# Designs tried in a protein design run: peptides against a protein of PDB entry 6J54. Part 18

Target 1, 223 residues: chain A of PDB entry 6J54
Amino acid sequence: NENLFASFIAPTMMGLPIVTLIIMFPSLLFPTPKRLINNRTISIQQWLIQLTSKQMMAIHNQKGQTWSLMLMSLIMFIGSTNILGLLPHSFTPTTQLSMNLGMAIPLWSATVFTGFRYKTKTSLAHFLPQGTPALLIPMLVIIETISLFIQPVALAVRLTANITAGHLLIHLIGGATLALLNINTMTAFITFTILILLTILEFAVALIQAYVFTLLVSLYLHD
Target 2, 42 residues: chain B of PDB entry 6J54
Amino acid sequence: QFQFTGIKKYFNSYTLTGRMNCVLATYGGIALLVLYFKLRSK

## One batch from the design tools (peptide)

Design b1_p13_1_s3 (made by RFdiffusion4, then SolubleMPNN; from b1_p13_1, 9 letters changed)
Fold by OpenDDE base, seed 1:
Structure b1_p13_1_s3 (fold): chain B 223 residues (1-223), chain C 42 residues (1-42), chain A 13 residues (1-13)
Amino acid sequence: as target 1 above (223 residues)
Amino acid sequence: as target 2 above (42 residues)
Amino acid sequence: ELEILLALLLLSL
């Protein structure tokens, strides 16, 4: 008896964790360039990476642009894992909150500590918005402090929830479509159309969540 | 440019230094409160 | 190709 969450169980083969191989697999899809004139596929990938890199690093100064490699690797990793997770019978590691926290907490911590180390005055000042009335200052500082510590949790939960919910919806509507094929063909056609639209949406969500995750990390670095 | 005099020069929500000082003062106040209750419970 | 993709998608359920 499989439950709705059967697809989210960590896969193992002969008692060995195959999850490690799944996590490492997306790295194989982005080979290092070996030629001055690369293949068309590699050239397109590099072009896309350059475009996204320029867009992501536009808000950063020279020191912040040193994080470009980390942020680009992050977005490529999350994006590729999310897209690969939409394949049939695939396991998406990003549906696991533990992995997302494992990414969010260190990256958030690194950005926060970097900010406090090199921009102490600005970082401390961010706990109080400009123009705050004097009576609201203590409360607002406390709220902003709490907000800071919620950031890594929100970052991880957002990614986990969006990807997991999408997968669940695809499974539910897909299962309903199959069940309705033998009951009412017309309703099955409607649900099937919804399924197609949902799958397209999930592809977009997969990329958007990767972008948002990386963007927020970048914004925390900028702050 | 904002012109502040007296205590408002150091504790204001408009200047960078003023905001920083307000944050530090808030944390200092909280730390003192925590210390007070900790010493009281002994 | 779309039919194959659909079949694979349905098979994933």
Scores: peptide ipSAE 0.037, ipTM 0.750, DockQ to the pose 0.015
Fold by OpenDDE base, seed 2:
Structure b1_p13_1_s3 (fold): chain B 223 residues (1-223), chain C 42 residues (1-42), chain A 13 residues (1-13)
Amino acid sequence: as target 1 above (223 residues)
Amino acid sequence: as target 2 above (42 residues)
Amino acid sequence: ELEILLALLLLSL
């Protein structure tokens, strides 16, 4: 069991935590463009950022588009960290619930407070769905209030659970493959194929979770 | 299209203002209940 | 042999 969770331990070198360096490393992969026509890699990156930006900000008004920089930086950060976490012997900071809560709670609170500040009536009205029977109003308001407070937790747990589960599954299937190599080569081949498919899936999951995290923050801002 | 008169004008589940008022009334009621029990316990 | 190497690589993830 210790072997399964060893990859989730924060790495230290000479007693110093390297986690900070790992967290900052993805920023080096996305340099700011300095030319009108950049290199192919940078151009593709900028194109992807523009596409995601257009999709994410399509829901927001001009005032909400002020969050575009933050949301785009967030998705790029989470996406890059998740993808880099799939490299061999790499540590993914997003597997740490503390980190994800550290991102989710402030962003969620900022969206909620921004909503209450600029759209007070709409934000307060959001606690009561339209068309609810009068007798259910008090209970529903309470439930909706509780639901609101669950949002940051769900946001953080979703990201953590999906990334962590993927990593664990890769380790388990990989370990099973190695164990089966000496027992039955045919079954080992099957498990190995599953492992490959799973790893491909995890690359997709890594990006999807980054997108979902950012999207939900964006949706909370819109609501 | 909804024409509300009287108390329903201010407390309804269809209009934005009505929904807001209902939410505020609910929170106010809960707060008053909590205060009542707190004061009673003392 | 290649599969083993790939498996080891993937297991190292």
Scores: peptide ipSAE 0.025, ipTM 0.747, DockQ to the pose 0.015
Fold by OpenDDE base, seed 3:
Structure b1_p13_1_s3 (fold): chain B 223 residues (1-223), chain C 42 residues (1-42), chain A 13 residues (1-13)
Amino acid sequence: as target 1 above (223 residues)
Amino acid sequence: as target 2 above (42 residues)
Amino acid sequence: ELEILLALLLLSL
């Protein structure tokens, strides 16, 4: 069981934390464009960023579009870290709940405060859904306030749970395949096929969770 | 657009102003209750 | 509503 969670331990070299270097590494994968016509890889990256920015910012007004840079950087960071985390013997920072809470809480608070500053009436009105019977108003307001405070926790836990569960499942199925190689090659082949399908799924999950995390932050901004 | 008269104009669950006032009233009521219990405990 | 749709999508994965 200790070997199962060994991949989630923060790596250190000679007592020095390498986590900082791991967190900064994804930034090296996205170089700034210097040419009018860039390499194919950079062009694809720019195209993807433009597509995602158009989709996410279509919901927002001009004031909300000021958050475009932050939201795009967020999705690129989470997406890149999640994809890199699927490499063998890699450490995924997004498996750490502290990391995800560190991102979720400030972003959530910023969206909530921004809402209260610029749209005070609308933000306060969101604590009460339209058409609520008069007798249920106090109770529903309380529930909605609790729901608001659960949002950053749910955001962080969702990302952490999905990425962590994927890593654990890959590890378990991978370990099972290796164990079955010496027992029954046919069953090992079946489990290996499942492992391949699972890894493909986890690549999709890695990108989807990055998108979902960023989208939810964007939705909280829109209210 | 709903036309409300009287107290329902300010406290309704359909208009933005009405919803805001309801929320403020609920928070105010809770705050008063908390203050009451805090002062009672002293 | 979008949150529900997203939750359903995540549950389907």
Scores: peptide ipSAE 0.030, ipTM 0.811, DockQ to the pose 0.024
Fold by OpenDDE base, seed 4:
Structure b1_p13_1_s3 (fold): chain B 223 residues (1-223), chain C 42 residues (1-42), chain A 13 residues (1-13)
Amino acid sequence: as target 1 above (223 residues)
Amino acid sequence: as target 2 above (42 residues)
Amino acid sequence: ELEILLALLLLSL
């Protein structure tokens, strides 16, 4: 049904894409602190950023910790866009595979190149797991090489698939609930309850996928 | 601590240097194989 | 109120 995918079409106004504005909108939700003691919302945001920053960057060396700003901005961007996408009639940019690839490929390439630049021996050694039998070394090196190149695709597809599938499922269950209102009220109530539970789950999924995406980028940086 | 003798010092799957050398050797072997088939086609 | 809000949310899907 064409109506199922209508929410995933890139919105345009008068032939001009407003996707750029939608992508930039989450930045307005994170104002920069201007006081020593900020309001409650900014304080909570700064606390969350500090907490996640400490947690994610704990595995990195001082050179890797220079990526803290970018990684924190990435998680906030993806997280905020995913959460905003759950609002009614909202377009979620992260449902577009092109956007997620646009984020994943450069970040992945940057992490891989930085790894080869600063930790050449370790990075090359990662193509062969420790303790591999000698006969399996050539095959496993090839597999690990292929696995490396699949990483950016996996990052993008994972995020896209989870968010898109969630939105699609909410739409389907919502449509089913509306259809059942005139057929069986009791069943409609059950489907409505499922919809509520599903929406709550999708809020969690939205944040988890943002975290996983950023975490994996961070892990690829550390190797 | 792993103790290797001979060629196993340079090519092993346990030490960092050994793993690196194995990877490089694998890539080198593949490159030579590709080169061989490329030259054979001529 | 929550039911109405959720119904409106449902309608928007």
Scores: peptide ipSAE 0.026, ipTM 0.748, DockQ to the pose 0.014

Design b1_p13_1_s4 (made by RFdiffusion4, then SolubleMPNN; from b1_p13_1, 10 letters changed)
Fold by OpenDDE base, seed 2:
Structure b1_p13_1_s4 (fold): chain B 223 residues (1-223), chain C 42 residues (1-42), chain A 13 residues (1-13)
Amino acid sequence: as target 1 above (223 residues)
Amino acid sequence: as target 2 above (42 residues)
Amino acid sequence: TLDILQALLLLSL
């Protein structure tokens, strides 16, 4: 079991945590544009950012669109870290629940408090769905309150679990492939094919999880 | 458009204000119950 | 609608 989870241990060098460098590394991949027409790579990046920003912020009014920068930075960060984490022998910080909670809790809290501050009536009314029978109101309010507090936990756990599970599967199937190379080449080929397909899937999952994480934060902001 | 009269005007599950008041009333009731049991246990 | 969307997202992942 130690071998399975060894990839999820925070790496250190000479007792110094290199996790900080790993977390900061994705920032180097997204340089700021300096020209009206940049190179093809930067142009594509900005185009993608623009598309995602339009899609995510379409549900928000002008006040909600003030969060666009933060939400877009969040999705870029999570997406980039997740994709980089799929590189061989790479450490993915988003596999750490502590990190994801560290992102989820403040963002969730900010959205909730912002909602209560600027949309107090709507936020309070959200604890009671429309058309609820009068007798069920107290219990439903309690349940909805509990649901609210589960949101940051679910947000963090979802991201952590999906990324971690994907990495674990890649590791397991990869290890199985290596083990089967000397036993049965045909089965090894099959497992290798599965590994490739899984890796492709994990690239998609990495982006989807980043999107969902940011989208849910956005939805909580919209209330 | 729903027309509510009396107490239903302020406590209903359809209007925004009514829903808010119901939520506040629920929290207030729970708080009072907790307070009651806390004081009773002493 | 937002709650439904959230629920669908929760179920899809």
Scores: peptide ipSAE 0.082, ipTM 0.816, DockQ to the pose 0.026; fails the geometry check
Fold by OpenDDE base, seed 4:
Structure b1_p13_1_s4 (fold): chain B 223 residues (1-223), chain C 42 residues (1-42), chain A 13 residues (1-13)
Amino acid sequence: as target 1 above (223 residues)
Amino acid sequence: as target 2 above (42 residues)
Amino acid sequence: TLDILQALLLLSL
């Protein structure tokens, strides 16, 4: 069943990686505003960015507010790539674990180091939850330390797994629908309906995963 | 408000400073154990 | 509080 994973192979043309162009493509969907009152599409985009920015950055102090541009660009990038990945015969870069690790590890490292730099006492205290019984302190500190290092992996794997699983399901249900067309038309219609509902769900998942990824990075920054 | 006396003033799981000291003490203890086993092996 | 929120988010997905 190698054909199941054929859609996840990084596309190349004449041996040259066109994946770079695919990664850059979502940037074209968000043009820089040039007017005081922009087009409806740009206005909606800016409105959404402002809403998400206000919501996510409300927990941060002035120093944390400097990350607003980075976090908003991150959510827009992941969200747009995930949505574009739902187009037929499209390649989704976020299905590649290497891509997501490439985003998660540096961002996580930056947030952790920033925390230790500006909030050393609080950051060190986070390795021990409040109210822990004295006998469990060494064990829990070790567990919390391990938990910290799992965070970047969890960020990458969560995003990769959710998007990849969605694409696999769409592929499998779609294939089943095609196979049932000549066997049982009624069953094929049911599977097709499920496929439509699944695609709608995947649109929501695509946006939610982008939001959760960015939110968790933001939370790690705030600690 | 928690009132601690003695060693609990510096090592507790309720105050920020106490939690920090507990974490540092734990890491220090682990480092000493690792050092002990390294020196023992030689 | 933030750790609890993080845990809930992790469990929801």
Scores: peptide ipSAE 0.098, ipTM 0.821, DockQ to the pose 0.027
Fold by OpenDDE base, seed 1:
Parts: sequence; structure tokens; C-alpha cells
Structure b1_p13_1_s4 (fold): chain B 223 residues (1-223), chain C 42 residues (1-42), chain A 13 residues (1-13)
Amino acid sequence: as target 1 above (223 residues)
Amino acid sequence: as target 2 above (42 residues)
Amino acid sequence: TLDILQALLLLSL
């Protein structure tokens, strides 16, 4: 249904890619601090970033903590875009698989290559779990190799599917409630309640998917 | 803590070096198979 | 008021 997926079409103004502006817009919501004592909003934001950074980088050594800036920027970007996507008549770039693949593949490749570069023995050993029977070693190594290459695809598809499915469900339930307003107000009220609960859930999903995406990238870095 | 003798010393699923060697051996085997089929086609 | 809010919310979707 063309009308169902109309919200997922990349918006353009006069043929110009306004999508670039949409992608860059979340960066305006995170200004750099200019004062030692910042405003309450900025201080809370920095506090949240520090908490998330401490949580995310707790698994990494000092060398792995070099990725803190990248991972924090990633989670803030995905989280902000997902939350902003829940606004009415908004376009979420993260619903586009191309964008998510564009983030997932380079980050995954970077984590894998850094692992092979600095922890070659450990990275190679991860293709074989410890304690495997000798007969299963070749097959398990092959499976683990395939699993490695599926990681960026799964990372991108998970984010895309979860955000897209949430948006579709909100649109469907919203459309159903509008249709039921004139037919049965009581049923419309029930569907509206479901819509509210669903929107709250989608806010949580938006943040969770951003966290999971960043966490998995971090875990791939740690191996 | 693991004491292995013979081939098991180098190819085991418990030690880090053993696991690495098993992985390399597996990839080497696959590469040899691919090479065999490639040479067979010629 | 709830119906208006509902309609506005649904129209925004």
C-alpha cells in the first residue's frame, strides 16, 4: 500500500536532498559547552552522556576507551534521530536501511580490523569457542565465520526493522482509531489507549535500539 | 593448566594458541580445497 | 477535549 509507506519516502524539496538537513539536525541539539558551569539543560545532557559513556566503556580497556567518542556520538545520533522520528509528520532517517548499513558496515569493519590488528591471536581464537569437541571444530569455525559476516547485516536490519515496524504500527492504529471515531466511539477510545501505550513503547524502543546498536558495536570491538 | 602432548598441544580447543591454530588449519584446509577445485577446472 | 486531542493526534500521524 503506497499510502502506508508514504511516510518512509525520503523527502525532497524541489529535488534537493533535504534528507541531509534532517540528518544534520540532531547535531544542533547537542551543543558543546562553553562554560565551566553550564546551563541546567546542558549539564543534565552532559551528565547523561557521562553516565552512558561510563556504562558503555566499562567493558573496555584503556585502548578500547579510545572509541568512547565514536560510540557516544553514535548512540546520541541514533537515539536523537529515533526520538525525533516519533514527532508528527517527521521523517526518520534510521528507517532507511541504506543509512543503517552505511553506519553498520564501516563500524563493524573498523572493529573487526582493529581486533585483528591489535589482538590477532584472540580474534582468531574467537572463531572457535573453548572446549569444542574435535569433530565439530571445522564446522563450528565455518559457522562462526558466517556469523561474523552476518553481524553488520543483522545490526542494520534490527535497527531498521524495529523502528520501521513501530512507525507502521502507530500509523495503522492511528488510522484505525480515526476510522472508528464515527463508527463506535467506545472502540475508538480503546484503540486510542492502545495507540498511547504503543507510542510510549516506541519511545522506549527508540532508545533501546540506539543503545543496542552502539552496545553491539562496542562488543564487537571488545570481542 | 592444560597439558597436552603431541598434536593436541598445537591443535586443541582449550588453549588460545590451540584454538588459533585450529582456526588457521580450517581456513588453510578450505583454501586448499578452493585451490584444488580451481586447478581442476583448468 | 479528549476527542479533539485524539483527532489532532491521529491527524498528525
Scores: peptide ipSAE 0.026, ipTM 0.739, DockQ to the pose 0.014
Fold by OpenDDE base, seed 3:
Structure b1_p13_1_s4 (fold): chain B 223 residues (1-223), chain C 42 residues (1-42), chain A 13 residues (1-13)
Amino acid sequence: as target 1 above (223 residues)
Amino acid sequence: as target 2 above (42 residues)
Amino acid sequence: TLDILQALLLLSL
């Protein structure tokens, strides 16, 4: 059982944590442009960033677009860490709920406080849906308040659960494939095929979860 | 556009101001209840 | 509309 969760233990070397280095590593994969026409890799990266930026900022006004740098850095960080986490024997910081809460709670708080600061009337009105019968108003306001406070938790847990579950499933199917190699090669081939398909799915999930996490933060900002 | 008169002008679930006032009234009521129970225990 | 979009997004993921 410990072998299943061994990949989720924070790595240390000589008693010193190397998690900081792992978190900083994705930054090296996105170098700053130095030329008017960069190489193909940087050009593709810039194109993707511009494309996603246009899509995400389309719902925001000029004030909301000031968050573009934060949101783009967030999606690049989560996306890169999730993709790197699919490498063999790699540690994914986003599998740690503490890290995801550390990202979700401040960002959520910032969006909520920004809403209350600049759009107080609208933000307060969001606790009561339009057209609610008078008798249901107190109960619904309470429910909406609870719903608001669950948002950062749901944001963090969604990311953590999706990435962790994918890693566990890859580990289990991979282990089953290895175990079946000496028992039944045909069955092992089937499980290996499933493993490949699952790995492809997890690459998609890694990017989707990064996008969804960032998008939801953006949506909370827009209110 | 909705036209409300009387108390419905300030407390309604259709207008922005009305919804805000309903929310504030709800929070105020809850705060008063909490305060009541807190003072009652003393 | 934003809440509906959020709900649909949550259901799809």
Scores: peptide ipSAE 0.059, ipTM 0.812, DockQ to the pose 0.025

Design b1_p13_2 (made by RFdiffusion4)
Fold by OpenDDE base, seed 3:
Structure b1_p13_2 (fold): chain B 223 residues (1-223), chain C 42 residues (1-42), chain A 13 residues (1-13)
Amino acid sequence: as target 1 above (223 residues)
Amino acid sequence: as target 2 above (42 residues)
Amino acid sequence: SLTLLEVIFLLLF
């Protein structure tokens, strides 16, 4: 069914890729402050960034708080792209697993290498939970090692699956409402109500997935 | 605050150093096994 | 003969 996945195809105009412009577009929505008292929109944005920054960086030490700029830029990028993706006939780059893996793998590797560099003993000790019976140590270390390598994959797949599934559900229910209009108007009205509720939910999911992605990267840094 | 003697001092699941040594020992054992099977095939 | 609702859905999806 090419029509179901048509919204996930990389858009091109006259053979030129628009994907680069779509990825760069969210940056225009967050202008740099120039005044002590900025516009209401900029002040709200700064307030949200400060609020989320305080929440995420409260777990980290002073060295970990140096990552605040990168983590805040990450959540703003993913959140803005997810919200913009809910617009009609829009393309969401975060629906592409390649993009999410491209973000997850470097960030995960950076956090892991940072942990091993500055806290080698504690990082190595995390592969073995405290109080483990001696007989279970080898297998548990292996399981914990596998769990570590699954983290970047789970991080990317979670974001991709949630955003993609939301888009597919909106298209499917929207198509179902159109099909039911000529069959039963009452059921079509019910499906339309579900569509509205689902779109509201997807706005929340778009922000939650951005937050979860950034939070998990932050938690991996703390470990 | 655990008091261990002998081999348990270096290989335990409670102290930080003991946990680290257990992890390193596990990785070392796996590496030796892989090396053994690789050299056996050649 | 597109209805108004069909046009809205065509614009939304």
Scores: peptide ipSAE 0.023, ipTM 0.748, DockQ to the pose 0.014
Fold by OpenDDE base, seed 1:
Structure b1_p13_2 (fold): chain B 223 residues (1-223), chain C 42 residues (1-42), chain A 13 residues (1-13)
Amino acid sequence: as target 1 above (223 residues)
Amino acid sequence: as target 2 above (42 residues)
Amino acid sequence: SLTLLEVIFLLLF
């Protein structure tokens, strides 16, 4: 049982926190362009970032466009860390709830604070849905207030749970395939096929969770 | 547009100002209740 | 002797 979670323990080397290096490693994969005409790989990366930027920030006005750099850096960070985490014997920092909370809470608080600073009336009115019966107004305002405070927790837990569950499932199915190789080869082939499909799914989940995380932060900013 | 008169003009669930006032009223009511129980415990 | 599949699994897990 303890072996299942061994891959989720924060790695240290000689007592030094090598986790910081793992967190900083994805930044090396996205170098800043220095040429007028960049390489193909850099051009593709910039093109993808531009497309995602236009897609995500289309719902925002000029003030919301200021957050484009932060949101794009966030999606690139989470996406790259999630994809790199699928490498063999790799540690995914996003499987740690503490890290995801460390990202979710400040971003959520910043979006909520900016909303109250610039759109105070709209932000306050957001606690009460339009068309609510008069008798349900106090209870619904309380529920919406609670819902607001659950947002950063749900954001962090969603990312952590999806990535962690995927890694655990890949590990379990992979271990089962190895165990079944010497017992029943046909069943092992089936489980191996499931493992391949699951790994493909986890690649998709890794990107989707990064997108959903940033999208929800963006939606909180939009109010 | 909706036309409201009296208390419904300021406390409604359809207008932006009405919704804001309802939220502020609920928070104010909760704060007063908490204050009441806090002063009662003394 | 380890098969290719076994080596891949040993590398992955």
Scores: peptide ipSAE 0.024, ipTM 0.752, DockQ to the pose 0.014
Fold by OpenDDE base, seed 2:
Structure b1_p13_2 (fold): chain B 223 residues (1-223), chain C 42 residues (1-42), chain A 13 residues (1-13)
Amino acid sequence: as target 1 above (223 residues)
Amino acid sequence: as target 2 above (42 residues)
Amino acid sequence: SLTLLEVIFLLLF
């Protein structure tokens, strides 16, 4: 069914990729405040950003809090793109694994390198859990090393899979509802109800995945 | 408090320094093994 | 003829 994945194809107009514009579009929804007392919308946005920032950066010291701007921009970007992606006939860039890898790998590498730079002893010690039996040390170090390299992949795949799966489910249930309208109206009503519930869930998932992605990057920085 | 003496002072799984040294020793050992097999294959 | 629900679905999906 080619129609299932049609929504995940990068859209082009006149042969030019409009994906860049789609990626940049969420930035227009978050204007910077210019007044002490802003409009209600901007005030709510700033309040949410402040709350999220306090929560995210509470685990970091002063040096780690320098990453606050980057992490907050990341969560706002991913969250906004995921939410906008749930709009009808919209393209979600975060459904593209390439994009998520493009975000995950640099951020992960930056956190790892920052850790090794400023906390070399602690970072190296994290390859060996505390209290490990002596005979298991070499194997565990290897496993932990492999685990480290899996982190960016898992981060990207998690985001991609969750968002993509949600979109696919909405599409499938929606299509099924349409097909059942002329066959069994009662079943169609049930599927439609499921669709509504699923869409509400996907809104939550969209925000949660954005938060988890940013949180994990933050946690890797803390390590 | 854990007090270690001898080799355990430098290579232990409890202290940060000890854990670091164990990790470095592991990597060093692997590197030496890889180097050994590479040189042997030549 | 398309029902209203069908039109909505066609617009949404």
Scores: peptide ipSAE 0.022, ipTM 0.748, DockQ to the pose 0.014
Fold by OpenDDE base, seed 4:
Structure b1_p13_2 (fold): chain B 223 residues (1-223), chain C 42 residues (1-42), chain A 13 residues (1-13)
Amino acid sequence: as target 1 above (223 residues)
Amino acid sequence: as target 2 above (42 residues)
Amino acid sequence: SLTLLEVIFLLLF
């Protein structure tokens, strides 16, 4: 079943990795506005960025607002890569766990370090939920400490698993539809309908995972 | 809103400072235990 | 000869 995972292999051309170009490609879809009143596409993009910025950064103070550019770029990157990954015969970089870990670990580390730097008391207190019985304090502190270190892994694995599973499911249902074309056309039509509905769902999942990833990074920053 | 006296004033799960002290005490206790076993083996 | 559906599937998968 090596053909099943062939779409997840990092693409290379003549031994040179072209994955770098694939990662940089979404940047071309979001050009910098140069006019006061831009094109409709750019205006919509800016409007969406403004809405998401206001929503996500509303929980942050002035110092947290400095992360707005990074968080918005993150959601745009993950979202665009996930959506582009749904194109036929495309490679989705976010299906690579190494890619997602490369984003999750530094961002998580930065948020945790920023929290300890500027809000040391609150960050330390976060290891103990409010109202914990006295006997459970040592155990819960340990659990919460472990939970902290699981956060970057959870961010990466969640994104990787959701996107990869979606791609696998689309591939499997698509393959099943093709196999059933000569066996039972009615069943093939049903599976094809499921495939269409699934692809629509995966578009939503692609955006949701981008949002969740960015939101959790923002939440860790807020503590 | 919470009125604590004695050691509960510094170690409680309700106030921010109390929670911080509990966390530090827990880490300190673990560090001392690790140190104890490390020194005991030597 | 390829049907339209086959062409679409070949493009998608």
Scores: peptide ipSAE 0.023, ipTM 0.749, DockQ to the pose 0.013

